# Designs tried in a protein design run: peptides against a protein of PDB entry 2Q3Z. Part 141

Target 1, 272 residues: chain A of PDB entry 2Q3Z
Amino acid sequence: YVLTQQGFIYQGSAKFIKNIPWNFGQFEDGILDICLILLDVNPKFLKNAGRDCSRRSSPVYVGRVVSGMVNCNDDQGVLLGRWDNNYGDGVSPMSWIGSVDILRRWKNHGCQRVKYGQCWVFAAVACTVLRCLGIPTRVVTNYNSAHDQNSNLLIEYFRNEFGEIQGDKSEMIWNFHCWVESWMTRPDLQPGYEGWQALDPTPQEKSEGTYCCGPVPVRAIKEGDLSTKYDAPFVFAEVNADVVDWIQQDDGSVHKSINRSLIVGLKISTKS
Target 2, 254 residues: chain A of PDB entry 2Q3Z as posed
Amino acid sequence: YVLTQQGFIYQGSAKFIKNIPWNFGQFQDGILDICLILLDVNPKFLKNAGRDCSRRSSPVYVGRVGSGMVNCNDDQGVLLGRWDNNYGDGVSPMSWIGSVDILRRWKNHGCQRVKYGQCWVFAAVACTVLRCLGIPTRVVTNYNSAHDSNLLIEYFRNSEMIWNFHCWVESWMTRPDLQPGYEGWQALDPTPQEKSEGTYCCGPVPVRAIKEGDLSTKYDAPFVFAEVNADVVDWIQKSINRSLIVGLKISTKS

## One batch from the design tools (peptide; made by RFdiffusion4, then SolubleMPNN)

Design b2_p22_7_s1 (from b2_p22_7, 12 letters changed)
Fold by OpenDDE base, seed 4:
Order: C-alpha cells, then structure tokens, then sequence
Structure b2_p22_7_s1 (fold): chain B 272 residues (1-272), chain A 22 residues (1-22)
C-alpha cells in the first residue's frame, strides 16, 4: 500500500464492475517534493507554519490536510472538480491515467488548480500523496454511493406519479464513488479504532468549514459509531444510507413507493 | 454492515451520475 506505484481503480456499476489502470507514481522523480509543497501551501501552514509542521508527524492531521488540499476548494489545492461533461478548457477527468502528470502540472503552474477531476481522480491523487508521505493508502470504490446532505442518514427521492424526480436533487446516489482508506493509529480516539481510516478528497461536504472528509475509522462506520471524528455520519451514509422513494400525488400527498428499494453501498477496496 | 450487495442496473453514462431509478 506504500510501495506499489501501479494499480487499478474500480469504476462502472455494481452489476458491471470495470477498472482502469492507474499510475500512482509516488516514487517518481520530484513527486515527494511536490507533496511537500502541497503541505507548505495548505491554509494551516500559511496561518501558523510552526504549528502545522509540528503536527505533520500525525497521520491523522496529515490525512485531513491532504483530503482538503487535493481539491482546490478553499485553498491552493490540486484539482478542480467538474461533472457537467464540459471539459474543453482543460483535461477530461476520464483522460487521466495517473497522478504524476496531475501533480507535476499543479506544481509547474505555480500551484494553480488542475482542470479537471472527478471522484476517482481526487482519490487517486490523494492516494499518491499519502503513500508518498509514508501513509499506507488504498483507493476505495463504493457502488451505489449515497450523498447525504442533511445528515439524516436517508436518501429521499420525491417522485410524481409518473416516476419523475421532483424538487431538489441535492441528495443523490451515484453509480459509484471513490475515496481512500489510510492505515493509521488513532491516539485521538478510544482504543480499538486503529487501522483503516476513510478519507474523501472529493469536495462534497464541508467539514469544520473546509471541503475535506475524515479520517474516520472504518471500524466505526461498520459498528455505527457516528460520534467518531471525523465525519462519521457522512461516510456512514455513503455506504449505508437508507433510501426512501416517495410518490407525490397531484394533491401534494406522499406515500412510500412499493418499488424495489435501492441498496446503498457496495464497497471494493484495492489490494495495491 | 458497510457493504451491501445490489442487483440494480444503472445506465452507463458519465462515471459520477445521479441515479434517478430506485
């Protein structure tokens, strides 16, 4: 999880799982230097360099910083996300084949955001950075991945009588979503939460005011300990949200659909 | 559990797409 530079990222759908090859390249020339630059331009360093540097021995701290810095939201981060299929002024997220080119572009253009990324690109770059910094990390793909925006652990769809989704589509289920899991101890938590920690560098929700997510123990998610920092409810919902499909009548009345419910969360962790 | 088995079909569009079918 630290030494492997080439791997695969799972994509597609739950029924039709696909993968793409990916060059993580954490040991390629200059990549470590770029990762260190990434740390040195993070908002916490800019605010208090001494404090930031003193905390870099903590994988928990570094993981959270990297989660925030892989996306360019709120900082001089690496990637700009885009999901509307309009990529003419940059590189299509689907075109990337590795993290190295992305990181080099970022650094070579004065830490200017790279266009464009989506979840697997964010995850892959985060994986590269974390591995480069000595943190065992793997990319995770979650099929039927929920995005809960109201922290109720539900994905609620409102449909008319014809099955058309009505209202705000802020909450959603993706065919797949990618994030990373990093191996670390959690001295900031009660004993037993060492091991794989989920981190999500895709800018989905703000955590403590910044677009970052985690680390949260995979064990905590599995056991339903939603009080565990960081961002346990959100990550839990990604893999285990309940789905409610409401049918709204013309009179405004609603009832639960009798249709087969979507099952959230089929997680696949890479072995490299 | 953090992993659930699913049997649903999704259209193969852009990788990150809102699914409108449940």
Amino acid sequence: as target 1 above (272 residues)
Amino acid sequence: SITRRTVLNFPHREPLVLEETL
Scores: peptide ipSAE 0.098, ipTM 0.625, DockQ to the pose 0.038
Fold by OpenDDE base, seed 1:
Formats: sequence, C-alpha cells, structure tokens
Structure b2_p22_7_s1 (fold): chain B 272 residues (1-272), chain A 22 residues (1-22)
Amino acid sequence: as target 1 above (272 residues)
Amino acid sequence: SITRRTVLNFPHREPLVLEETL
C-alpha cells in the first residue's frame, strides 16, 4: 500500500459502481516535505511542539492529526469542502486527478486551504500523506453511507400522516462516502485491535472538539464494540445505521417504523 | 399505504428524493 502511487477510487452508487484513476504520488519530489509541513502547522504542534513531536512515533496519534489536517476546519488544513455545485472561485472537486497537485497548491500558497474537496478528495489526500509518513493506507468507499448527527446510530426521518418528510433534514445518507483505512498496532487498546483502522478526514462531525475521525479498529466496527476509541459510534453508523421513520398521526401519536428497504453501508476497500 | 420520500445526498449533486411506499 505504501508503495502504490497510482490507483483507483470507487464512486457512483451501489447499483452503479464507478471508479476514477488517482495519482497518490507519495514519492514525487517535495511531497514528503509537504507532509512534514502539514504536521508542523497542526494545532497540537503550535500549542506544544515538544509534546507533538514526541508523539509522532505513534501512528495512532499521527493518523488522528492527519485526519484533522486534511480538512481546513479548525486549522491550517489542506482542503475546503464544498457540496453545493458552486465551484467557480476554485477547482471543482471532480477535476482533481491526484493528491500531488493539491498538496503542492496548499504549500505554494502558504498553507492556505485549497478549494475545493469532497469525500474522495479528502480521503485520497489523507491516503497520500499517511503513506508518505510510512503508514500503510488505502482508500475505502462506502455506498449508502449514513451521517448520524446526534450519535444515536439512527438516520431519522420525521413524517406526517401522508409520509411526507417534515422538520429538520439534517441527517443524511450519502450515495457514497470515502475515507481511509490505515494499518497500525493499537497499544492503547486491548489486544486484538491491531490491523486496519478507519480514519475519516471529511469534516462531518467534531471529535474531541476537532473535525477529525478515528483511528478506530475496523474489527471493532465489525463486532459492534462502540466503546473503542476513536469515534466508533460514528463510523459504525456510517456503515450500519438503521433508518427510522417517525410517522405522526392526526391525533398526535407517533409511530416508529424501521425502514428495511434502505440498507445503509456497502464498503469496498481497494486492493492496492 | 403511505408513500414516503427518502433523500439521498450525492457529493456533487442536489439531494435526490426517492419515493418509497411504507
């Protein structure tokens, strides 16, 4: 995984899987230096350089830092996310063909956020950075990916008696979502949680005050161990949330219905 | 029978409303 510079990122939908070629380019000139700059401008370094540097031997620590720094939320991170199809003042997320150009733009403009990214762009850049830092990493695509905003492991739709969606539609299901999985030991956890760890650099929810996510053992997600740091409930919900319809009747009663027609989560990991 | 709408969000598109029967 560390050695692969070119690959594919899966997109589309569960029924219509697509892919795009992507140049991760972790060995291209200057990319490692840019990755080191990324670490040196992270909030933890700025707060206490000595402490931050002392922890960089931990892939758990570094992975979490990278997940936060790939997005520009809360810090001098790399990418600004945008999803409203208005990209005229930057580069369309769909236009990127590799991580190298993004990282070079970021560095060359004084670590100013690059416009714009979406999930696969965030994931791909994170993959490049982590690979540069010697952490085996792959991009993962999850179809019908849930975004649970209230940590109840549900995607909830409120409906009137006619089935029309009412109220806040903040919770959503992405046609697809991308993040990364990195291989590392987990000395901070009980034995058996070494291996692939999920990290999500797309700014979706704050984790301990920062838009970052993971690392969380893929095993923990598979086994439903939601107590496992970091962010197990959120990642679990992405791949396994239940969709609930709350149907309000005229008398004010509310009926809860589990939507079994909408299955959340179909994860595809890259083989290289 | 209640017909519901499910909103699917595409990263680069407006949310798609799918009609489903409950």
Scores: peptide ipSAE 0.102, ipTM 0.668, DockQ to the pose 0.065; fails the geometry check
Fold by OpenDDE base, seed 3:
Structure b2_p22_7_s1 (fold): chain B 272 residues (1-272), chain A 22 residues (1-22)
Amino acid sequence: as target 1 above (272 residues)
Amino acid sequence: SITRRTVLNFPHREPLVLEETL
């Protein structure tokens, strides 16, 4: 997971799985230096360089920093996300074939945000950076991936008396979403949570005021332990959220219905 | 009764669409 420079990223849908080739290129010329620059421009370093540097031996700390810095939200991070199919002033997320060009562009333009990324681009760049820093990392794809915005582990749809969805959908389920899993010990947690940790660099929700996510033990998600840092409820919801329909009648009464036809979460990762 | 159906959007990353039929 550290040594592999070429790979595939899974896309498509649960029923029609696709993949694209991706050059992670963590050992290509200058990439390590760029990764170190990424650390040196992070908000924590700028606030207190000594404290930041003293913590860089922790893959937990570094993983969380990288999760935040791969997106340009809140900081001088690498990628600007865009999903509206208007990419004329940059590069379409669909056009990238590797992380190296993205990182080099970022560095060569004075750490200016690169246009544009989507989830697999964010994940792939994060994977490159983490691998470059010596943290075993893999890209993960989750089909029917939920985005819970209110931390209740539900995707909620509001419906009228005829069952028609009302209003703008704030919460959503993606056909697929990508993030990364990194292997690390968790001395900051109780014993047994070492191993794969989920990190999500796509700017979806803020964690402690910053668009970052994780690390959270994959084991904690699997076992439903939502008390462990970081961001266990959010990651859990991505793979396990229940879908609820709230049907309002003309008299103002509301009926709660569990949507059993929509199954959230089908995670695919590379085998060990 | 209400029938539920999920519509998958292709080819790229898109939100799933939930349909209800009475």
Scores: peptide ipSAE 0.142, ipTM 0.688, DockQ to the pose 0.059
Fold by OpenDDE base, seed 2:
Structure b2_p22_7_s1 (fold): chain B 272 residues (1-272), chain A 22 residues (1-22)
Amino acid sequence: as target 1 above (272 residues)
Amino acid sequence: SITRRTVLNFPHREPLVLEETL
């Protein structure tokens, strides 16, 4: 989880698992230096360098910083996300084959955001950076990954009496989503939450004002402890949301057609 | 509950149809 530089990122769907090769390249020349630059341009360092540096001994702190800095939202972060298939002014997220080129481009262009990333790209770059910084990290793929907009732990679909889906369909389940898990102790929490911690560098939601996510103990998610920092409800919803299918009649009455629990989420962690 | 804003429209990602989801 630290030494492996080449691996695979799982993609596709739960029924049809795919993978792509990826060069994490954490030991390639200059990559560690770039990771240190990433820390030195983070908003917390710019605000108070001494305080930021004093906290870099904490993998909890560093993990959270990296989660925020891998995306360029709200800071001088590495990657700009784009999902609309218009990548002509950059590199398609599907074209990347490793983290090294991304990180080098970022540095070589004065820490200008690299175009473009998506979830597996964000996760892979985060994995590289965290490994460079000595934090055991793996890329995780979650199949049937829920997008819960209102933190009610439900993905709700509405149908008319003819079975036609209504509404904006803003809530959905994705075929897959990627983030990382890092191994660390959690002295900031009650005992028992050491081990794998989920971190999500894809800019999905602001956490304490920054597009970052985690670290949150995988154990907390498993046990349903949603009070556990950081961002337990968000990560929990991605993995554990229930699906409800409502039917609305012409008279406005609504009844539950289907309530399926435990459909969301099939997490696969890499072996390296 | 807190409303979350998340990213959408991943090219290699696609929303599952309800029939596949349920």
Scores: peptide ipSAE 0.092, ipTM 0.633, DockQ to the pose 0.045; fails the geometry check

Design b2_p22_7_s2 (from b2_p22_7, 16 letters changed)
Fold by OpenDDE base, seed 5:
Structure b2_p22_7_s2 (fold): chain B 272 residues (1-272), chain A 22 residues (1-22)
Amino acid sequence: as target 1 above (272 residues)
Amino acid sequence: KIKVTTVLRRPHSEDLVLEREL
């Protein structure tokens, strides 16, 4: 995982899986230096450099920092996310073919946010950075991935008596979503949670005031242990959420209906 | 029972259209 520089990122849908080639390039010239700059501009370093540096031996700490710094939300992070198909003032997320160009652009422009990224771009850059820092990491694609905004493990839609969706569709099911899994021990948790840890650098929800996610043991997610740090309920919902339709009647009553037609959580983990 | 048509926006592909009876 650390040694692989070339790979594929899986996209498309559960029924029609696609992939794109991706150059992670963690060993290319100057990339390690850029990764170190990323650490040196993180909010924790700026607040207390000595404390931040003393914790960089912990892959748990570093993983969480990287998940926050790959996006530019709330900091001098690498990528600005955009999903509205208006990319004229930057680079379309679909145009990227590797992490190296993104990281070099970020550094060369004075650590200014690179326009633009989406989930696989965020994940791929995070993978490059983590590998560069010696943390075994892989990109994960999850098909029919849920974005739960209120941490209730439900994707909720309000409908009128005729089944028509009412109001704003704030919660979404992505056709696919990408994040990373990193191999690390978890001395901060009870025994048995060493191994793959999920980290999500795509800015979706704030965790402890920062747009970051994880690390959370993949085992904890599989076993439904949502008490584990970090962000277990959110990651759990991405792979195992129910869709709920709230039917509003004319009399003001609301009926809850669980939509069993959507299958959430077809996850593909890759070695490259 | 009512027929429900749900259109789910997919940012990276065509929208998903689901039809079911409630």
Scores: peptide ipSAE 0.018, ipTM 0.523, DockQ to the pose 0.062
Fold by OpenDDE base, seed 4:
Structure b2_p22_7_s2 (fold): chain B 272 residues (1-272), chain A 22 residues (1-22)
Amino acid sequence: as target 1 above (272 residues)
Amino acid sequence: KIKVTTVLRRPHSEDLVLEREL
């Protein structure tokens, strides 16, 4: 999880799993220096360099910083996310084949945001950075699955009588989503939460005022301990849910139907 | 108990728009 530089990232859907080759390249020339620059331009360093540096021995702290800095939201981070299929002024997220080119572009252009990324790109770059910094890390892909029946969460969406999705303030459930898991001890938590920690560098929700997510123990998510820092409720919702359809008829009546054909929680981790 | 909020994105193929409740 630290030594392997080449791997695969899983994509597609639960029914049609695909993968792409990816060069993480954490040991390629100059990558470590770029990772250190990433740390040195983070908001916490700019605010108090001494305090930031003193905390870099903590994988928990570093993981959270990296989660925030891989995206360019709220800082001079690496990647700008875009999902509207308009990539003419940059690089399509689908065209990247490794983290090295992204990181080099970022650094070579004065730490300007690289256009563009989506979840697997964010995750892959985060994986590279964390591995480079000596933190065992893997990319995780989560799918909506028809086979997984283990969930503790309700994901609900409203449909009209024709099955069309309705309603305001809905959440997006991706056909697939990628983040990273990093191995670390959690001295800041009760015993037993050492091990894999989920981190999500895709800018989806602000955590303590910044677009970052985690680290949260995978064990805590599995056990439903939503009080565990950081961002347990958010990560829990990503991986563990039953899907409920609320069918609204023209008369305003609503009927509940459990959709057993789609369940959130099929997770695949990189084996490198 | 807990409503989780995520920034809305343009859906990919086979994506769903849902309300999440914990």
Scores: peptide ipSAE 0.024, ipTM 0.504, DockQ to the pose 0.064; fails the geometry check
Fold by OpenDDE base, seed 1:
Structure b2_p22_7_s2 (fold): chain B 272 residues (1-272), chain A 22 residues (1-22)
Amino acid sequence: as target 1 above (272 residues)
Amino acid sequence: KIKVTTVLRRPHSEDLVLEREL
């Protein structure tokens, strides 16, 4: 995985799998330097450089930092996400063919956020960075059964009888979603959780105050161990995609309804 | 009754809005 510079990113739907060629390019000139810059501009380094550097020997720590820094939320991260089809002031997420151009643009513009990314772009850049730092990493695509084959994101709004939006309960449902899995030991966990760890650089939820996700053992997700750090409940929800409909009744009672119409159908990892 | 509005974000087209009642 670390040695592979060319690969494919899987997209589309479970019924209609598509792939695009992707240049990860972790060994191209200057890419390692850019990855090191990424570490040196992370909030933890800026807060306490000595402490941050002392922890860079841990792939768990580095993986979590990278997942946060690939997105520009909360920091000087690499990519700005956008999903509204308005990309005129940047580059369409669909136009990217590799991580190298993105990383070079980021560096060359003084570590300013690159416009724009979506899940596979975030994942691919994270994969490049992690590979460059010596962490075996692959891109993973998870497919949901969606009504629209071309949609990347579903946002559900709950409305009352008067058409008013009830609360901040917007759920993002992906027709497909991409993240990365990295191979590492987990000395911070009980034995048996070494191996593939899920990391998600797409900004979705805050983890400990930062838009980052993981690492969480893939085994923990498979076994339903939601107590396992980091972010096991969130990643579990990504792969099981039971749409939880919250039904609020007039008496204020909230009932959880599991809608299985959007069950995650297929998980594919990069073979190279 | 709760109405659920689902917005489908599509890369190459306008958003598709679906409504359902729960």
Scores: peptide ipSAE 0.026, ipTM 0.410, DockQ to the pose 0.063; fails the geometry check
Fold by OpenDDE base, seed 2:
Structure b2_p22_7_s2 (fold): chain B 272 residues (1-272), chain A 22 residues (1-22)
Amino acid sequence: as target 1 above (272 residues)
Amino acid sequence: KIKVTTVLRRPHSEDLVLEREL
């Protein structure tokens, strides 16, 4: 999880699993320097360099910084997300074959955001950076288990307690989601939460004012301990859901099917 | 055509919505 530079990222659906080859390239020339630049341009460093540097010995702290800096939301981060199939002024997320080109482009253009990324691109770049910084990391793919076999397009919406869509519709469109898991101790938590920690660099929700997510113990998510920092409720929601189906017939009749049982998605880790 | 809207309601995040016609 540190030494491998080539691997596969899982995509597709739960019933039709696909993989793409990916060059993580954490040991390629200049990549470590770029990862250090990423740390040096993060908002916490810019605010107080001494404090930021003093905390870089903590994989918890570094993981959280990297999660925020892989996306360009609210900072000089690496990637701009886009999901609307309008990629003419950049590179299609589907065209990337590795993290190295992305990171080099970011640095070579003065830390200007690279266009464009989606979840697996964000996760893969985060994986490269974390591995480069000595944190064992793997890409994780979660497939949402819809009741039906053909859940090929999922659109995310914020809804209120009445089920009404709030705010701007999310541009996030996928049939799977990717994030990373990193191995670390959690001295900031109660004993037993060492091991794999989930981190999500895809910009979805703000955590403490920054588009970042985690680290949160995978064990905490599994056991339903949503009080654990960071962002346990959000990560829990990425893998669990209730399902409601609305079926409208040709005659305009509508009926509702409700599954109130929490459904856990299928999770697959990076394969090298 | 039958319109099916599937909503995956996540406890602490955005709903995932799938719309399809059968």
Scores: peptide ipSAE 0.042, ipTM 0.628, DockQ to the pose 0.399; fails the geometry check

Design b2_p22_7_s3 (from b2_p22_7, 13 letters changed)
Fold by OpenDDE base, seed 5:
Structure b2_p22_7_s3 (fold): chain B 272 residues (1-272), chain A 22 residues (1-22)
Amino acid sequence: as target 1 above (272 residues)
Amino acid sequence: EKTITTVLHFPHREDLVLERTV
């Protein structure tokens, strides 16, 4: 998980699994330097370089920084997300075949955000950076399981605290989601939470003021321990949330159902 | 054909609205 530079990212649906070849390229020329630049332009370093550097021995700390810096939300991060199929002023997320080109473009353009990424691109770049920094990491794909397994395509809307849809085109079509899992000890937690930690660099929600997610022990998510840092409630809620269903019938009638649902997805990780 | 809109209520996060046709 550190040494492998080539791999596959899984896409598609649970019924129709597709993989794409991906060059992580963590050992290619100049990539380590770019990863170090990524650390040196993070908000914590800019605020207090000495404190940031003193914490870089912690994979927990570094993982959280990388999760935030792979996206360009609220910082000088690598990738700008876009989901509206309008990519004419950049590169389509579907066109990327490796992390190296993305990272080189970012660095060569003065750490300007690269257009564009989606979940698997964010995850793959994060995987490259974390591996480059010596943290065992894999890309994970989770395929949505709808109540009806035949409907794998979901249109997702993000709403604010007032129930308002954020942005004119906040619609994201999902049939899968990608994030990374990194292997690390968790001395900041109670014993037993060492191992795989989920990190999500796709900008979805702010965590402590930054668009980042994790690290959170995969074990904690499985066991429903929502008290664990970081972002356990968010990650857990994707698998166990309060659900309100509005069902529109063919006749236009609408009815409401309120349930607590467990959403079980198919998870596939990259092979080493 | 039915359109199902699912609202996921997250603790300490914004609601997620999922729409699917079944």
Scores: peptide ipSAE 0.043, ipTM 0.525, DockQ to the pose 0.384
Fold by OpenDDE base, seed 2:
Structure b2_p22_7_s3 (fold): chain B 272 residues (1-272), chain A 22 residues (1-22)
Amino acid sequence: as target 1 above (272 residues)
Amino acid sequence: EKTITTVLHFPHREDLVLERTV
């Protein structure tokens, strides 16, 4: 989880699992230096360098910074996400084969955002950076991954009397989603939450004003302890959200249909 | 039967939204 430079990232769907090869390349020339630059351009460093540096001994702090800096939202982060299949002014997310080229491009262009990334690209770059910084990290794939926007642990759809989806479809279920898990102690939490911590660098929701996510103990998610920082409800929803259909009738009445036996969440952790 | 919307990531496009019954 630290030494492996090449691996696979799982993709596809629960029924049709696929993978791509990926070069994490955490030991390639200059990559560590780039990771340090990433830390030095983060908003917390720019605000107070001394305070930021004093906290870099904490993998909890560093993990959270990295999750925010891998995406370019709200900062000078590495990757710009794009999902509309219009990649002519950059590189298609599907074209990347490793983290090294991405990080080098970012640094060589004055820390300008690299176009473009999607979830596995974000996760892979985060994995590289965290490994460079000595934090054991793996990429994980969650199939049927939910994106809860209001932290109610539900994916809600509004439907008319004919069952047709109405309005905004902002809450979504991905065929798959990738993030990372990092091994660390959690002295900031009650005992027992050491071990794998989920971190999500894909810009989905803001956490404390920044597009970042985690670290949150995988154990907390498993046990349903949503009070644990950081972002437990969001991560929990990714793997456990219920789907609710709000069906509006002609008379204006609304019927709520809850499906608790959902197929949301099938997590695969990489072996490397 | 309930239908949910699934968005494909790979390759992900805004026009590639799948409906499935759960």
Scores: peptide ipSAE 0.036, ipTM 0.583, DockQ to the pose 0.052
Fold by OpenDDE base, seed 1:
Structure b2_p22_7_s3 (fold): chain B 272 residues (1-272), chain A 22 residues (1-22)
Amino acid sequence: as target 1 above (272 residues)
Amino acid sequence: EKTITTVLHFPHREDLVLERTV
């Protein structure tokens, strides 16, 4: 998980799984230097360099920093996300074939945001950076991935009597979503939470004021321990959220229905 | 080119697709 430079990223849907080849390239010339630059421009370093540097021995700390810095939200991060098919002023997320070009572009343009990324691009770049920094990391694809925005572990849709969606559509279920899992000890947690930790660099929700996510023990997610830092409820919802339809009637009554047509969450990790 | 899509789930309906804006 540290030594492999080429791999595959899974995409598509649960019923129609696809993959693309990806060059992580963590050992290519200059990539380590770029990863170090990424650390040196992070907000925590800029605020207090000594404190930031003293904490870089912690994979937990570094993982969280990288999660935040791979996206350009709130900082001088690497990638700008875009999902509206308007990529004329940059590079289509679908055009990338590796992390190296992205990181080099970022550095060569004075750490300006690279246009554009989507989830697998964010995840892949994070994977490259973490591997480069010596943290075993793999890309994970989750099909039917939920985005819970109000921390209730539900994806809620409001519908009229005809089944048409009404109101806020902010909560979403992605056909697929990608993030990374990194192997590390968790001395900051109770025993038993060492191992794979989920980190999500795609800017979805703020964690402690920054668009970052994790690390959270995969074990905690599997066991439903939502008290575990960081961001356990959000990651749990990505893979386990219930979908609720609120059906509104003309008389003003509202009926709650649990939608079991699709199961949220089908996780596939890269094997190389 | 295919973007990440959000599928609005309704029983036996997968035709409603949204694009996320961040």
Scores: peptide ipSAE 0.020, ipTM 0.559, DockQ to the pose 0.036
Fold by OpenDDE base, seed 4:
Structure b2_p22_7_s3 (fold): chain B 272 residues (1-272), chain A 22 residues (1-22)
Amino acid sequence: as target 1 above (272 residues)
Amino acid sequence: EKTITTVLHFPHREDLVLERTV
């Protein structure tokens, strides 16, 4: 999970799983230097360099920083996300075949955001950076991945009497979503939460005011311990949210229905 | 029953569409 530079990223859907080859390239020339630059331009370093540097021995701290810095939201991060299929002024997310070109472009253009990324691109770049920094990391693909925006562990659809979805679809289930899992101890938590930690660099929700996510113990998610930092409810919802349909009737009444046909979460982790 | 479709990262990629009946 540190040494492998080439791998695959899973995509598609739960029914039609696909993969793409990806060059993580964590040991290619200059990549480690770029990763260090990434740390040196993060908001915490700019605010207090000494404090930031003193905490870089903590994979928990570094992981959280990286999850925030891989996206350009709130900072001089690496990638700008875009999902509307309008990529003419940049590179289509589907065009990337590795992390190296992305990181080099970022650095070579004065740490300007690279256009464009989506979840697997964010995850792959994060994986490269974390591996460069000596943190065992793998890309994870979750099929039927929920995006819970109100932290109620539900994906809620509003439907009319005919079952048609109404309103904005702020909460949604992606056909697939990618993030990373990193191996680390968690001295900041109770014993037993060492191991794989979920980190999500895709800018979906803010955590403590920044578009970052995790680290949260995979074990905590599996066991339903939502009190564990960081962002346990959000990550839990990604893999285990219930889907609720709010069906509005003609008289304005609303009926709550649990959608049992939609199963959130089918996680596949990459192997080195 | 209605068919619902999960959100796609690539709407133009129909082969990535997951549909379920509810």
Scores: peptide ipSAE 0.037, ipTM 0.569, DockQ to the pose 0.044

